Peptides against a protein of PDB entry 3PUK. Designs and how they scored, part 26

Target 1, 227 residues: chain A of PDB entry 3PUK
Amino acid sequence: ERGLKSVVWRKIKTAVFDDCRKEGEWKIMLLDEFTTKLLSSCCKMTDLLEEGITVIENIYKNREPVRQMKALYFISPTPKSVDCFLRDFGSKSEKKYKAAYIYFTDFCPDSLFNKIKASCSKSIRRCKEINISFIPQESQVYTLDVPDAFYYCYSPDPSNASRKEVVMEAMAEQIVTVCATLDENPGVRYKSKPLDNASKLAQLVEKKLEDYYKIDEKGLIKGKTQS

## One batch from the design tools (peptide)

Design b1_p16_2 (made by RFdiffusion4)
Fold by OpenDDE base, seed 5:
Structure b1_p16_2 (fold): chain B 227 residues (1-227), chain A 16 residues (1-16)
Amino acid sequence: as target 1 above (227 residues)
Amino acid sequence: VLDLSGLSFTGFVPDH
C-alpha cells in the first residue's frame, strides 16, 4: 500500500515531468505558494533534479531572465499566478525564458485561459490541468488550502455569506481532487450539527464528483466506489 | 466513504 504522498508524487511525475520531458534538457520550474507547499510535502530537491529541474523559482518574485532555458510553470489557476506568468512572456523582446510549459493544479477558468491565449500563446508548448489541489500530510491525511476559509465558514456575520459560499466551493473542488488522485468516487456522508456547513460541503462535493466522473479518461462512467 | 462530518480542512482517506 502506497501512502498518499507517494500517490501524489507519482501523479505529478507522470502528469507534469514525464509530459514535458526532453532528453538532456533542463528547465527552470516556477512555483506559487500552493505548489511550493505541495511539492515540499511529497518530494525532495533531489527528486526534482532527477526530473530535469535545475532551479526552482517563486513566480511572485522578481527574477532575472534566463532566455536560453525553458520554464515549467506548476501553478494554481489564480489571477495572481497567471498575471505573474504573463509578465514573464508578455513582451516578445523581454521574455524571461525560451518557452513555457504550464501545468495548473486545477481547472483553469476560461477567462484566465483566454487571457493567456491572447497574450502569449506562441510561447506556450503545453498547458494542462492535473487536478491536485490538496496537500498530502501523511499516508492517509490531506490538508486543504483555502485562504481565510476558517474565518468565513464560522463567521456569524451575515455579510460574509457570499464569501462563505466561495470558500465552500473551493473546499469542495479541492476535496474532489483528492478523490480524483486516488481514483475514487466515494459516497459522501455527514452529520448535521448546529452548523449546516457539513451538509452544504457534502452537497457541493457530491455535485462536483458527479460532474467530474460523468465521463472518465476512457469515456466510461465511473460508478460509486465503496469508500 | 468520505465523511465530511464537521467542516474540516484536514481529512482522512482510506488505506489503499
Scores: peptide ipSAE 0.172, ipTM 0.788, DockQ to the pose 0.149; fails the geometry check
Fold by OpenDDE base, seed 1:
Structure b1_p16_2 (fold): chain B 227 residues (1-227), chain A 16 residues (1-16)
Amino acid sequence: as target 1 above (227 residues)
Amino acid sequence: VLDLSGLSFTGFVPDH
């Protein structure tokens, strides 16, 4: 397919599969809830086989050890997914796999990263963030994945204001990963009616875009695009 | 240009 799905797949192929590729080596891939949706949206099982994945497992489920194989963890930087990883490698005597490659969909907080380093550093061969926190739904359509976003964004209850801010931040971060995936630094437009949510989101996106594009991969500042 | 009007959980992007 053309469009956003293909762009996402190409980025995953380059950032994840090519990054950990070893000739003749097969890996077990561990997915969480988000990355299951993500891969399902932009690739087929045959594509994953071509990338050296023999088996896909859900990180949240109990799994039998395959101690002779390395594992590729393609997961969200959440306490839940990290804790599941730690259970796989936390014990020296009971490691489920030979070694781990970890690819986070977005920025991993230092608290989680330090927790991983403290317990499992010797088992980790690679740890990288790839900045894809959206689902390509169609060739030109993306969806965000923020739990309870609708509820908090449209809640009239002032007690939800703090949670609404957290949701808005998460949405803005995910939107920036769309721009990053497309290599775009767009101007942001919004309508302030009927709620100020669009204005808040726009400001957050603009700020995060500025932060992201301070230095590109070549050490240059990316200017605003026409989009 | 990214239009965030209406605070949609879905978005439109140019074809690439």
Scores: peptide ipSAE 0.256, ipTM 0.846, DockQ to the pose 0.150; fails the geometry check
Fold by OpenDDE base, seed 4:
Structure b1_p16_2 (fold): chain B 227 residues (1-227), chain A 16 residues (1-16)
Amino acid sequence: as target 1 above (227 residues)
Amino acid sequence: VLDLSGLSFTGFVPDH
């Protein structure tokens, strides 16, 4: 009976704030567009203060260095967000912060991860993926954040087919993070419509659930749930 | 059960 927002907040608290908590230490938190929406959906500024966050900054904006403070990057694993992080730590002489804790909302591609390791490894105290790539809108409602998803999913233009697949995969990944957050491995059902989008998405979700629950977040194998 | 029959961009989950 705990609403989706509460579940998400508890997961963030445990996976992010508790993970990097140090007694008496304040951090600056860097957010991107998605994580700004995410935190706005499930917590208040007072909650973040209680978790030792003194300042919240947008990762995309130019920021003054605060070299004595550690930074908590709660960001999506995108080239844009990663590049902004790299600009903060890429130069030894121009580090904006004392050190970084990085928490990605989802799986960080090896290409991005390797790019970070190659340039900023000494500055990173923690790097973790937390698998929350959806927005809790209400107690039982989530929304996905896939740019142009609607356009590509319903485009009659065959030239958009490849992009549609990419969008569908992104949606499926985000849906799996809903399941992961709820600790559920549900059966997936869909209603067939003129477009096979629901079927395709269902198949992608099923496959990704299988892959995810080979080893869950706790290192355990989870069978199918009745949800 | 996850039902994808509705809006693919907005989903409903059981109340836990």
Scores: peptide ipSAE 0.244, ipTM 0.841, DockQ to the pose 0.153; fails the geometry check
Fold by OpenDDE base, seed 3:
Structure b1_p16_2 (fold): chain B 227 residues (1-227), chain A 16 residues (1-16)
Amino acid sequence: as target 1 above (227 residues)
Amino acid sequence: VLDLSGLSFTGFVPDH
Protein backbone atom coordinates (compact mmCIF):
# COMPACT_ATOMS: atom_id res chain seq x y z
CA GLU B 1 0.00 0.00 0.00
CA ARG B 2 1.17 3.53 -0.84
CA GLY B 3 1.17 5.09 2.61
CA LEU B 4 2.93 8.30 3.61
CA LYS B 5 5.91 6.35 4.99
CA SER B 6 6.40 4.60 1.65
CA VAL B 7 6.16 7.89 -0.25
CA VAL B 8 8.77 9.47 2.03
CA TRP B 9 11.12 6.50 1.72
CA ARG B 10 10.81 6.47 -2.08
CA LYS B 11 11.61 10.18 -2.18
CA ILE B 12 14.70 9.73 0.04
CA LYS B 13 15.84 6.74 -2.03
CA THR B 14 15.56 8.72 -5.26
CA ALA B 15 16.75 12.13 -4.06
CA VAL B 16 19.60 10.97 -1.79
CA PHE B 17 20.78 7.40 -2.31
CA ASP B 18 20.27 7.08 -6.07
CA ASP B 19 21.73 10.57 -6.53
CA CYS B 20 25.11 9.68 -5.00
CA ARG B 21 25.23 5.96 -5.82
CA LYS B 22 28.41 4.52 -7.27
CA GLU B 23 28.67 0.84 -8.09
CA GLY B 24 30.56 -1.09 -5.44
CA GLU B 25 31.08 1.98 -3.23
CA TRP B 26 30.16 2.03 0.46
CA LYS B 27 29.60 5.23 2.42
CA ILE B 28 29.41 6.36 6.01
CA MET B 29 26.19 8.24 6.72
CA LEU B 30 26.06 11.14 9.17
CA LEU B 31 22.71 12.02 10.76
CA ASP B 32 21.48 14.72 13.10
CA GLU B 33 18.58 14.58 15.55
CA PHE B 34 15.84 15.20 13.00
CA THR B 35 17.13 12.91 10.24
CA THR B 36 17.60 10.11 12.78
CA LYS B 37 13.89 10.39 13.61
CA LEU B 38 12.98 10.69 9.93
CA LEU B 39 14.83 7.56 8.78
CA SER B 40 13.64 5.61 11.82
CA SER B 41 10.06 6.41 10.79
CA CYS B 42 10.27 5.12 7.21
CA CYS B 43 13.07 2.54 6.84
CA LYS B 44 15.09 -0.25 8.47
CA MET B 45 18.82 -0.79 8.77
CA THR B 46 18.57 -3.49 6.09
CA ASP B 47 17.17 -0.90 3.69
CA LEU B 48 20.17 1.37 4.33
CA LEU B 49 22.61 -1.49 3.75
CA GLU B 50 20.96 -2.13 0.39
CA GLU B 51 21.57 1.54 -0.45
CA GLY B 52 25.32 1.22 0.21
CA ILE B 53 25.50 2.55 3.77
CA THR B 54 27.94 0.60 5.92
CA VAL B 55 27.89 2.70 9.11
CA ILE B 56 25.61 5.36 10.57
CA GLU B 57 27.15 8.00 12.82
CA ASN B 58 25.77 10.90 14.84
CA ILE B 59 27.09 14.20 13.48
CA TYR B 60 27.14 15.79 16.96
CA LYS B 61 29.55 13.22 18.41
CA ASN B 62 33.31 13.16 18.12
CA ARG B 63 34.25 10.47 15.63
CA GLU B 64 37.45 8.80 14.55
CA PRO B 65 38.63 9.59 11.03
CA VAL B 66 37.90 7.09 8.26
CA ARG B 67 39.91 8.83 5.58
CA GLN B 68 39.49 6.19 2.87
CA MET B 69 35.67 6.39 2.87
CA LYS B 70 33.29 9.02 1.55
CA ALA B 71 30.64 10.43 3.86
CA LEU B 72 26.97 11.07 3.16
CA TYR B 73 25.64 13.90 5.32
CA PHE B 74 21.86 13.79 5.60
CA ILE B 75 21.21 16.72 7.91
CA SER B 76 19.01 19.70 8.72
CA PRO B 77 20.16 23.14 7.49
CA THR B 78 20.87 24.40 11.03
CA PRO B 79 23.91 26.23 12.41
CA LYS B 80 24.55 23.32 14.78
CA SER B 81 24.62 20.61 12.09
CA VAL B 82 26.59 22.80 9.68
CA ASP B 83 29.17 23.61 12.36
CA CYS B 84 29.64 19.89 13.01
CA PHE B 85 30.16 19.30 9.29
CA LEU B 86 32.72 22.12 9.19
CA ARG B 87 34.64 20.48 12.05
CA ASP B 88 34.93 17.35 9.91
CA PHE B 89 36.22 19.15 6.79
CA GLY B 90 37.38 22.60 7.91
CA SER B 91 40.82 23.93 6.98
CA LYS B 92 41.98 24.02 10.62
CA SER B 93 42.13 20.22 10.93
CA GLU B 94 42.60 17.13 8.82
CA LYS B 95 39.44 16.01 7.08
CA LYS B 96 37.77 12.99 8.68
CA TYR B 97 36.56 11.42 5.42
CA LYS B 98 37.64 11.19 1.78
CA ALA B 99 34.84 13.45 0.52
CA ALA B 100 31.34 14.62 1.41
CA TYR B 101 27.89 14.41 -0.13
CA ILE B 102 25.49 16.81 1.61
CA TYR B 103 21.72 16.49 1.51
CA PHE B 104 19.72 19.07 3.45
CA THR B 105 16.17 18.30 4.56
CA ASP B 106 15.05 21.84 3.69
CA PHE B 107 16.19 25.15 2.21
CA CYS B 108 19.69 26.05 3.35
CA PRO B 109 20.11 29.79 4.05
CA ASP B 110 22.73 31.56 1.94
CA SER B 111 24.70 32.48 5.06
CA LEU B 112 25.20 28.81 5.95
CA PHE B 113 25.84 27.78 2.36
CA ASN B 114 28.48 30.49 1.91
CA LYS B 115 30.16 29.45 5.15
CA ILE B 116 30.45 25.88 3.83
CA LYS B 117 31.65 27.01 0.40
CA ALA B 118 34.34 29.26 1.87
CA SER B 119 35.90 26.59 4.09
CA CYS B 120 35.62 23.19 2.39
CA SER B 121 34.29 23.44 -1.18
CA LYS B 122 36.96 21.08 -2.54
CA SER B 123 35.75 18.26 -0.29
CA ILE B 124 32.10 18.50 -1.35
CA ARG B 125 31.02 16.29 -4.27
CA ARG B 126 27.31 17.07 -4.02
CA CYS B 127 25.05 19.50 -2.17
CA LYS B 128 21.27 19.21 -2.51
CA GLU B 129 18.03 20.12 -0.73
CA ILE B 130 15.34 17.42 -0.67
CA ASN B 131 12.45 19.23 1.10
CA ILE B 132 11.32 16.72 3.75
CA SER B 133 10.98 18.43 7.13
CA PHE B 134 8.20 16.33 8.70
CA ILE B 135 7.90 12.87 10.27
CA PRO B 136 5.52 10.30 8.77
CA GLN B 137 3.90 8.69 11.83
CA GLU B 138 1.31 6.50 10.10
CA SER B 139 0.04 5.79 6.58
CA GLN B 140 -1.87 9.09 6.57
CA VAL B 141 -0.43 10.98 9.55
CA TYR B 142 2.49 13.41 9.74
CA THR B 143 4.02 15.31 12.65
CA LEU B 144 5.96 18.56 12.65
CA ASP B 145 9.26 18.90 14.48
CA VAL B 146 9.36 22.36 16.06
CA PRO B 147 10.77 22.44 19.60
CA ASP B 148 8.63 24.35 22.10
CA ALA B 149 6.12 25.24 19.38
CA PHE B 150 3.12 24.67 21.64
CA TYR B 151 4.58 26.88 24.35
CA TYR B 152 5.28 29.84 22.10
CA CYS B 153 2.06 29.58 20.08
CA TYR B 154 -0.07 29.78 23.21
CA SER B 155 2.14 31.95 25.44
CA PRO B 156 0.34 34.95 26.94
CA ASP B 157 3.70 36.66 27.52
CA PRO B 158 4.32 39.52 25.05
CA SER B 159 8.06 38.91 25.31
CA ASN B 160 7.54 35.65 23.39
CA ALA B 161 5.99 37.36 20.35
CA SER B 162 9.20 37.18 18.30
CA ARG B 163 9.68 33.50 19.12
CA LYS B 164 6.08 32.81 18.16
CA GLU B 165 6.73 34.27 14.72
CA VAL B 166 9.83 32.08 14.30
CA VAL B 167 7.85 29.00 15.31
CA MET B 168 5.00 29.83 12.93
CA GLU B 169 7.48 30.30 10.09
CA ALA B 170 9.12 26.95 10.82
CA MET B 171 5.74 25.18 10.95
CA ALA B 172 4.73 26.71 7.63
CA GLU B 173 7.99 25.59 6.00
CA GLN B 174 7.53 22.04 7.24
CA ILE B 175 3.90 21.90 6.07
CA VAL B 176 4.99 22.97 2.59
CA THR B 177 7.41 20.01 2.50
CA VAL B 178 4.42 17.70 3.16
CA CYS B 179 2.68 19.20 0.15
CA ALA B 180 5.84 18.97 -1.95
CA THR B 181 6.36 15.32 -0.99
CA LEU B 182 2.79 14.49 -2.00
CA ASP B 183 3.02 16.70 -5.10
CA GLU B 184 0.01 18.69 -3.89
CA ASN B 185 -0.75 22.41 -4.04
CA PRO B 186 -3.82 22.55 -1.82
CA GLY B 187 -6.21 25.29 -0.95
CA VAL B 188 -5.85 26.29 2.68
CA ARG B 189 -8.79 26.75 5.03
CA TYR B 190 -8.90 27.73 8.69
CA LYS B 191 -11.00 28.88 11.62
CA SER B 192 -9.69 31.94 13.48
CA LYS B 193 -11.15 31.13 16.91
CA PRO B 194 -10.17 31.21 19.68
CA LEU B 195 -6.76 32.52 18.55
CA ASP B 196 -5.54 33.99 15.27
CA ASN B 197 -2.72 31.44 15.03
CA ALA B 198 -4.50 29.38 12.37
CA SER B 199 -5.03 32.47 10.23
CA LYS B 200 -1.37 33.48 10.52
CA LEU B 201 -0.18 29.97 9.73
CA ALA B 202 -2.53 29.71 6.74
CA GLN B 203 -1.18 32.96 5.30
CA LEU B 204 2.41 31.78 5.71
CA VAL B 205 1.66 28.40 4.12
CA GLU B 206 -0.16 29.99 1.18
CA LYS B 207 2.73 32.37 0.54
CA LYS B 208 5.32 29.60 0.71
CA LEU B 209 3.26 27.32 -1.56
CA GLU B 210 3.09 30.10 -4.13
CA ASP B 211 6.85 30.53 -3.97
CA TYR B 212 7.53 26.79 -4.16
CA TYR B 213 5.18 26.08 -7.06
CA LYS B 214 5.99 29.23 -9.00
CA ILE B 215 8.28 27.06 -11.12
CA ASP B 216 8.31 23.27 -10.75
CA GLU B 217 11.30 20.98 -11.36
CA LYS B 218 10.46 20.96 -15.07
CA GLY B 219 10.17 24.75 -15.27
CA LEU B 220 6.37 24.66 -15.41
CA ILE B 221 3.82 26.43 -13.26
CA LYS B 222 1.79 24.04 -11.12
CA GLY B 223 -1.83 25.01 -10.54
CA LYS B 224 -3.86 24.47 -7.40
CA THR B 225 -4.95 20.91 -6.68
CA GLN B 226 -8.37 19.88 -5.31
CA SER B 227 -6.76 18.86 -1.86
CA VAL A 1 -7.74 21.02 0.88
CA LEU A 2 -5.44 21.68 3.83
CA ASP A 3 -7.46 22.43 6.97
CA LEU A 4 -5.50 24.33 9.61
CA SER A 5 -8.48 24.87 11.90
CA GLY A 6 -7.43 24.32 15.48
CA LEU A 7 -3.67 24.66 15.11
CA SER A 8 -2.12 21.20 15.44
CA PHE A 9 1.38 19.80 15.13
CA THR A 10 -0.06 16.56 13.75
CA GLY A 11 -1.92 16.42 10.45
CA PHE A 12 -3.76 14.05 8.14
CA VAL A 13 -3.15 13.54 4.43
CA PRO A 14 -5.32 11.88 1.76
CA ASP A 15 -4.62 8.40 0.47
CA HIS A 16 -1.84 8.38 -2.08
Scores: peptide ipSAE 0.257, ipTM 0.849, DockQ to the pose 0.149; fails the geometry check

Design b1_p16_2_s1 (made by RFdiffusion4, then SolubleMPNN; from b1_p16_2, 7 letters changed)
Fold by OpenDDE base, seed 3:
Structure b1_p16_2_s1 (fold): chain B 227 residues (1-227), chain A 16 residues (1-16)
Amino acid sequence: as target 1 above (227 residues)
Amino acid sequence: RLDLSGLTFTLKIPKY
């Protein structure tokens, strides 16, 4: 009935909350800017309470330690969010929480993953990537989280070419997460005029879809759908 | 089907 919002919530419930659930255990959940928007779009506080979350905290804020409780980090794989996590667990004597469960909203770069592993691997009980890098707005409407996308895509300055490629890559990845969440492998169509932006983005999306659906979550190959 | 036009995207999902 809620369309895309319901699908997103069901995916988060299965991939995150069911994955780390322990009977009778309550957790503190840490969110960043993106995941705050994401959860706000598809669930209520009462839903989170039912999943064993007692308190929600902003990862960017200075927080008081709650050393007897485990923490669930639902965050984007960005240097800023990772750095905040590392501040919570980087020092053995100054750990803010008992242990950490980390769920990234997208692929975590090796550089960031290695940084986490080197600093606080013993404090981490679970580390998983879930592929939800969009905000559901309506049953068939979503938004992407790519800062300055408009500026770089339409910049006439050649010096911004490299940043444009980074933005296009990020957009393509997030579009694929929408498809993955809906279990769709669509054919991609685009209008190439007057700029090549749509063509470039389409190529990136097609490539990423191909890579993602080589082997699906069930270990099977998924062909193109009618989407 | 996914339609791309500039920075506007439409994903058409079949109704089941």
Scores: peptide ipSAE 0.048, ipTM 0.654, DockQ to the pose 0.076; fails the geometry check
Fold by OpenDDE base, seed 2:
Structure b1_p16_2_s1 (fold): chain B 227 residues (1-227), chain A 16 residues (1-16)
Amino acid sequence: as target 1 above (227 residues)
Amino acid sequence: RLDLSGLTFTLKIPKY
């Protein structure tokens, strides 16, 4: 029984570690809050060592330069994480690491990507989006990392409507990453009562699924699965 | 099938 954890780990191994693996090379891995939780949920430190990671560092903390080693950034595409990355490589004289491999857990906004490209392009060996924005808990259980989701989704205050939409969008995106990770294109069902939140979320998920599966990695359109 | 009712997300994955 390949639990969700094992599937997630396998995807990370293939999409991240195998992608940047060089024989005999050790890397420092930089994690943010989400990716720390993600890796903690699906692997052990020994697993990371086997993948050529010598040290794990928190991207938000001040770190001593290790200029002879390359860094693997496994981070969320957030301004905070990107800013921390930029601080590591923004100055030629103050580069903390030899080079960077960047793997984003989700789509990186163009604004952030352009910012990275403008300042640190020469230091980046790889930049990829792997589309894992959920935490596996059990074989069929995952959690979403959307701060204050409950508050905004159920807030009766009309002033929170815009924030509710942002939260719904984020949840939908994360749900699609689950489907993508599992190679599923499910039919989406929902109950509309008592709030329209489920309907809105369903529409967002369906739209994102359609967009994601328009072109499969093999150039084939993936139809709806039985899930 | 993905059930999004009540913001409890249940993805029913067919047993292979």
Scores: peptide ipSAE 0.050, ipTM 0.643, DockQ to the pose 0.078; fails the geometry check
Fold by OpenDDE base, seed 5:
Structure b1_p16_2_s1 (fold): chain B 227 residues (1-227), chain A 16 residues (1-16)
Amino acid sequence: as target 1 above (227 residues)
Amino acid sequence: RLDLSGLTFTLKIPKY
């Protein structure tokens, strides 16, 4: 069955594990809050062992150095996760692992990327962005991870307008990652009543879909699908 | 097809 969980796992396997796989090499994998949930939703520990992961660690926690092992960072492109990574490699004396492979769950802002590049570029063997910013729940069900989305989207307070925009942007981005993961370029439909939130979100999604599918991995333009 | 209503999203994928 091509359930969403299976599709997500296959994509992670291809984009992350196959990308950094070396024969006979074991890695420590560092996860943040989102990627912990993500992997928990679509794989088992045994699956990760098969992919050469010996230990899973929380990136937010203090960890003992394992200097002889390389680390696989599968993390969200957030300041918090990036800062934790930088603490692991920012100083030669404090280098916790032999080297790092970094896989972001979404687009990494230039500010964060530059910060990484300036601090520990020599320790990084690979840095890639994979477009998976959702949690698969069932074969056709996913969950977004946007804190306080409900509050800001439905807030009657005009002072929250700017934050609402940020939340909408984040939601739209995550929705697009679902589409990308499934290789779909859907037509977006919405009901505008009672609030215009759906319309705003739809516009953002359409724009981001357009941007994403301007050129596919093969240099081709993907048209709208029937989804 | 992606249907958005409020903050509810439904992605209907025929091939699945």
Scores: peptide ipSAE 0.050, ipTM 0.647, DockQ to the pose 0.080; fails the geometry check
Fold by OpenDDE base, seed 4:
Structure b1_p16_2_s1 (fold): chain B 227 residues (1-227), chain A 16 residues (1-16)
Amino acid sequence: as target 1 above (227 residues)
Amino acid sequence: RLDLSGLTFTLKIPKY
């Protein structure tokens, strides 16, 4: 039992692979940097083969068209990843694959979503957010992918305040995805000293938890758990 | 419970 890794894999299997599975159909899977790490942390290539993935491609790289195959995009909702997707489907002549299934690891901003919708909606068979924005490291350990988090959180330089907020929000969002993945709505506690970072993060997490658990994946309201 | 201390987070999940 791999604990958190197993939970994450099960979630991905259910939310992504089962969602787009078609009997006898193989797909090309496109990954970005984050999802590469994510899948690497919780599955093997053989697992992906069992889920109908024949080839894994890096979304950032130039790829040869395989127009007879559908593509499964498992990517983060970033401009970079989205732009790469758009290049794959932005024009009829440039379509690299037969169709696309898109699964975002987190909330896709409306700006990006609208951009996708405007340019290649006809090519998209599925678009879903699965809310897994963390990397399971061990049974009970996860890591966040927030660049320079340490630096900005502990920077005494006021000029970094804006970036600190961005980092805090990103961290909070990823923490919430952990909770969501585990189906937990925890009470958040923090130490207030020496810095207010924990307090700020706690507030952000609480807010995002509240927002998330207005409705769960099944449209149900989830109260606070004992975690 | 989610305990935040600096950038270290601990999510204590009850064992059922």
Scores: peptide ipSAE 0.048, ipTM 0.631, DockQ to the pose 0.075; fails the geometry check

Design b1_p16_2_s2 (made by RFdiffusion4, then SolubleMPNN; from b1_p16_2, 7 letters changed)
Fold by OpenDDE base, seed 5:
Structure b1_p16_2_s2 (fold): chain B 227 residues (1-227), chain A 16 residues (1-16)
Amino acid sequence: as target 1 above (227 residues)
Amino acid sequence: RLDLSGLSVKLVVPKY
């Protein structure tokens, strides 16, 4: 039985650590709030040491330069995390590390990508999106990191309708990352509730799944799975 | 099965 945690760890190992591994090389790993929770949910510090990580640092904190070491940024594609990265390698500041490997947990918007490219392209050895935007809790349970999701989803104020939609979209996207990680294309089912939140979210997830699985990794169309 | 509760989502996937 492969629990969700083990699947997530295996994917991170393959997509991140194996991708940037060099024999005998140690890296400093930079994490943001989400990826800290993510790694904490599926691995231990000893596991990270085995993957060539010597130190874990919070990307939001002011850190001393370690110019002789390369840095592995495992971060969410948010303006905040990207800005912190840019501070480390931007042309206006002294580089904190020798070079950077960047792995985003989700699709990086073009605006952020262009900002990185314009300022730090020479310092980046790798930039990849790994599509894991959830926290595994149990074999079949995960948590989402969407700020104010509860407030907007359950707000009776009509003025929050637009924001509710944004939150729902974000949640749906994260759910799709779970499906992608598990290689599942489920027929989404939901509990009937007084509120239409579950129904709306289900519809969004179905739509995004359709878009995602138009072409799989092998260029094939993945049909619906029994889930 | 999808269950929406706050910041948590439960996706019930068949056991393999």
Scores: peptide ipSAE 0.038, ipTM 0.584, DockQ to the pose 0.158; fails the geometry check
Fold by OpenDDE base, seed 4:
Structure b1_p16_2_s2 (fold): chain B 227 residues (1-227), chain A 16 residues (1-16)
Amino acid sequence: as target 1 above (227 residues)
Amino acid sequence: RLDLSGLSVKLVVPKY
């Protein structure tokens, strides 16, 4: 049995590195906070070197231009990460890198995509979503990256209801990426508690699973699995 | 199976 970490790495290797690989070409890889954690959880620096990555840079930091090299952006589809990308390529005269390959960890909102398209389309060689929005911790354990999830989900304050919904949706999306990565379409179960958090999350997950597997990565419909 | 208990989430994959 292959652990979750290995599955995640294989997915990244296939979806990202193999997708943009050119023989003899080295790239600079730009990571954000999430993808730094993600890669750290499932690979070593030596693995990245083998995939043609010469240097890893933090997208949030100011970086010196390396205009002769192409950049591989493996980032989350957040305004912050996208803005950093845009700063790298927004100016025609001051591009940080030769070209960009962008791989988002999840669905990129149209607003962000359009912003990229409007300003940097000529610099982008590839833009793809890979749908990995979780951190593998153990062979069968993963963590979600949803800030303040606990606070909003269990807040008795009605004013937090909208934020709770956002958090729940984010969690559900990330859970679906786990399922997608594992090629699972599980039945969702939950325990009833005084709060409807589990029920609500379950509904969101079920809905998102349904939507995802209407047209999965392979364009096929996947039925429910035994997981 | 995906088991939800509050915010705790467990995916139980059958061992084949």
Scores: peptide ipSAE 0.040, ipTM 0.588, DockQ to the pose 0.098; fails the geometry check
Fold by OpenDDE base, seed 1:
Structure b1_p16_2_s2 (fold): chain B 227 residues (1-227), chain A 16 residues (1-16)
Amino acid sequence: as target 1 above (227 residues)
Amino acid sequence: RLDLSGLSVKLVVPKY
């Protein structure tokens, strides 16, 4: 039985855990709000133990140093999560962990990346972006994590138009990560009544799909699938 | 096929 949860887990395993695996080495894993939900949706603690994770910690909380162990940061590319990481490694003499592996759930903005590079580059063994910005719920069901999406998309106040655009952009990005995870390039369909939200979102998704599938791993253009 | 209606999203994948 193949479901979305299994696909997501397989992607995380290959992109994150296999990428930083060392024989006999245990790591502490640091999670933020989104990645906590993500892993909870597609794996068990036993699975994480098998991948060499001994302890899971919340990146936002105060933690005791474990200087002999390396840390695996699986976090969203947000200022909040990045700032927490920087606090762990900002001081040369008081690093919380031996070294860091960083895996972002999406594209990390240059501003954040440069901030990390400037302060903690020597402590980072790996920095990689993966494209998973959704939570699998069932075999074919997922949820998006866009704060205040409901409020802004259905707001009758014209003053919220700019924020609505930002929210739709974020939603479109997350939808494309679902397609990428499933290796699909779908045709997009929508109903534009009573609001034009679906039409706008569809246009954004189509544009982002085109950008993502300009070339595949073999340098070939991926055409539209039947999805 | 990706179907959008308002903020609801449904992706129909043939392999499922």
Scores: peptide ipSAE 0.048, ipTM 0.589, DockQ to the pose 0.122; fails the geometry check
Fold by OpenDDE base, seed 3:
Structure b1_p16_2_s2 (fold): chain B 227 residues (1-227), chain A 16 residues (1-16)
Amino acid sequence: as target 1 above (227 residues)
Amino acid sequence: RLDLSGLSVKLVVPKY
């Protein structure tokens, strides 16, 4: 069994592909760096074809218009990816595609969301945030996407303290997406020595888990699991 | 159970 990979694929299928599926309709899918890695880790091209995707394109590259087809944007909520989307549908240029479905891998900041609404809201048929901010490697292994995490977490320079906090929070958020994807609310264990990094991260994870499972998708409160 | 060792993370999920 593929374990975590299968769970991730099932989540993407239900949250993204089933959400925008129309009978007989094919879409072009736009990916960024993270989502390319994500899909590569948990599916094959044949799987995407079955979900109604004809072509996969890199959002960062200059692309020729296909104005008769709708586009599925599966991207990270970053300024770079959002700017590329805006270039495809901005008012100053011809639209690259007929319409857009946007699925963000995580929470999209209000600043970016407002920028999208101000520029091309009429072209967007769907905009949804999913909760997958990690890469499954094998049945019980995943990786996080936090730039310069190693450097800031182990930096002896006090000037990096603020950035370290930002990195820790990002790591905690991504860990919670793993738990959410697996439908687990685990107890957290950690070793606090010699550095307090594990303790800080544990506290952030526990707090975010509490917030997430206060009300689940069905409006129920989920208690701690055996994990 | 979520185990943290340094910045290494392991989620242990019981199999039923």
Scores: peptide ipSAE 0.046, ipTM 0.604, DockQ to the pose 0.076; fails the geometry check

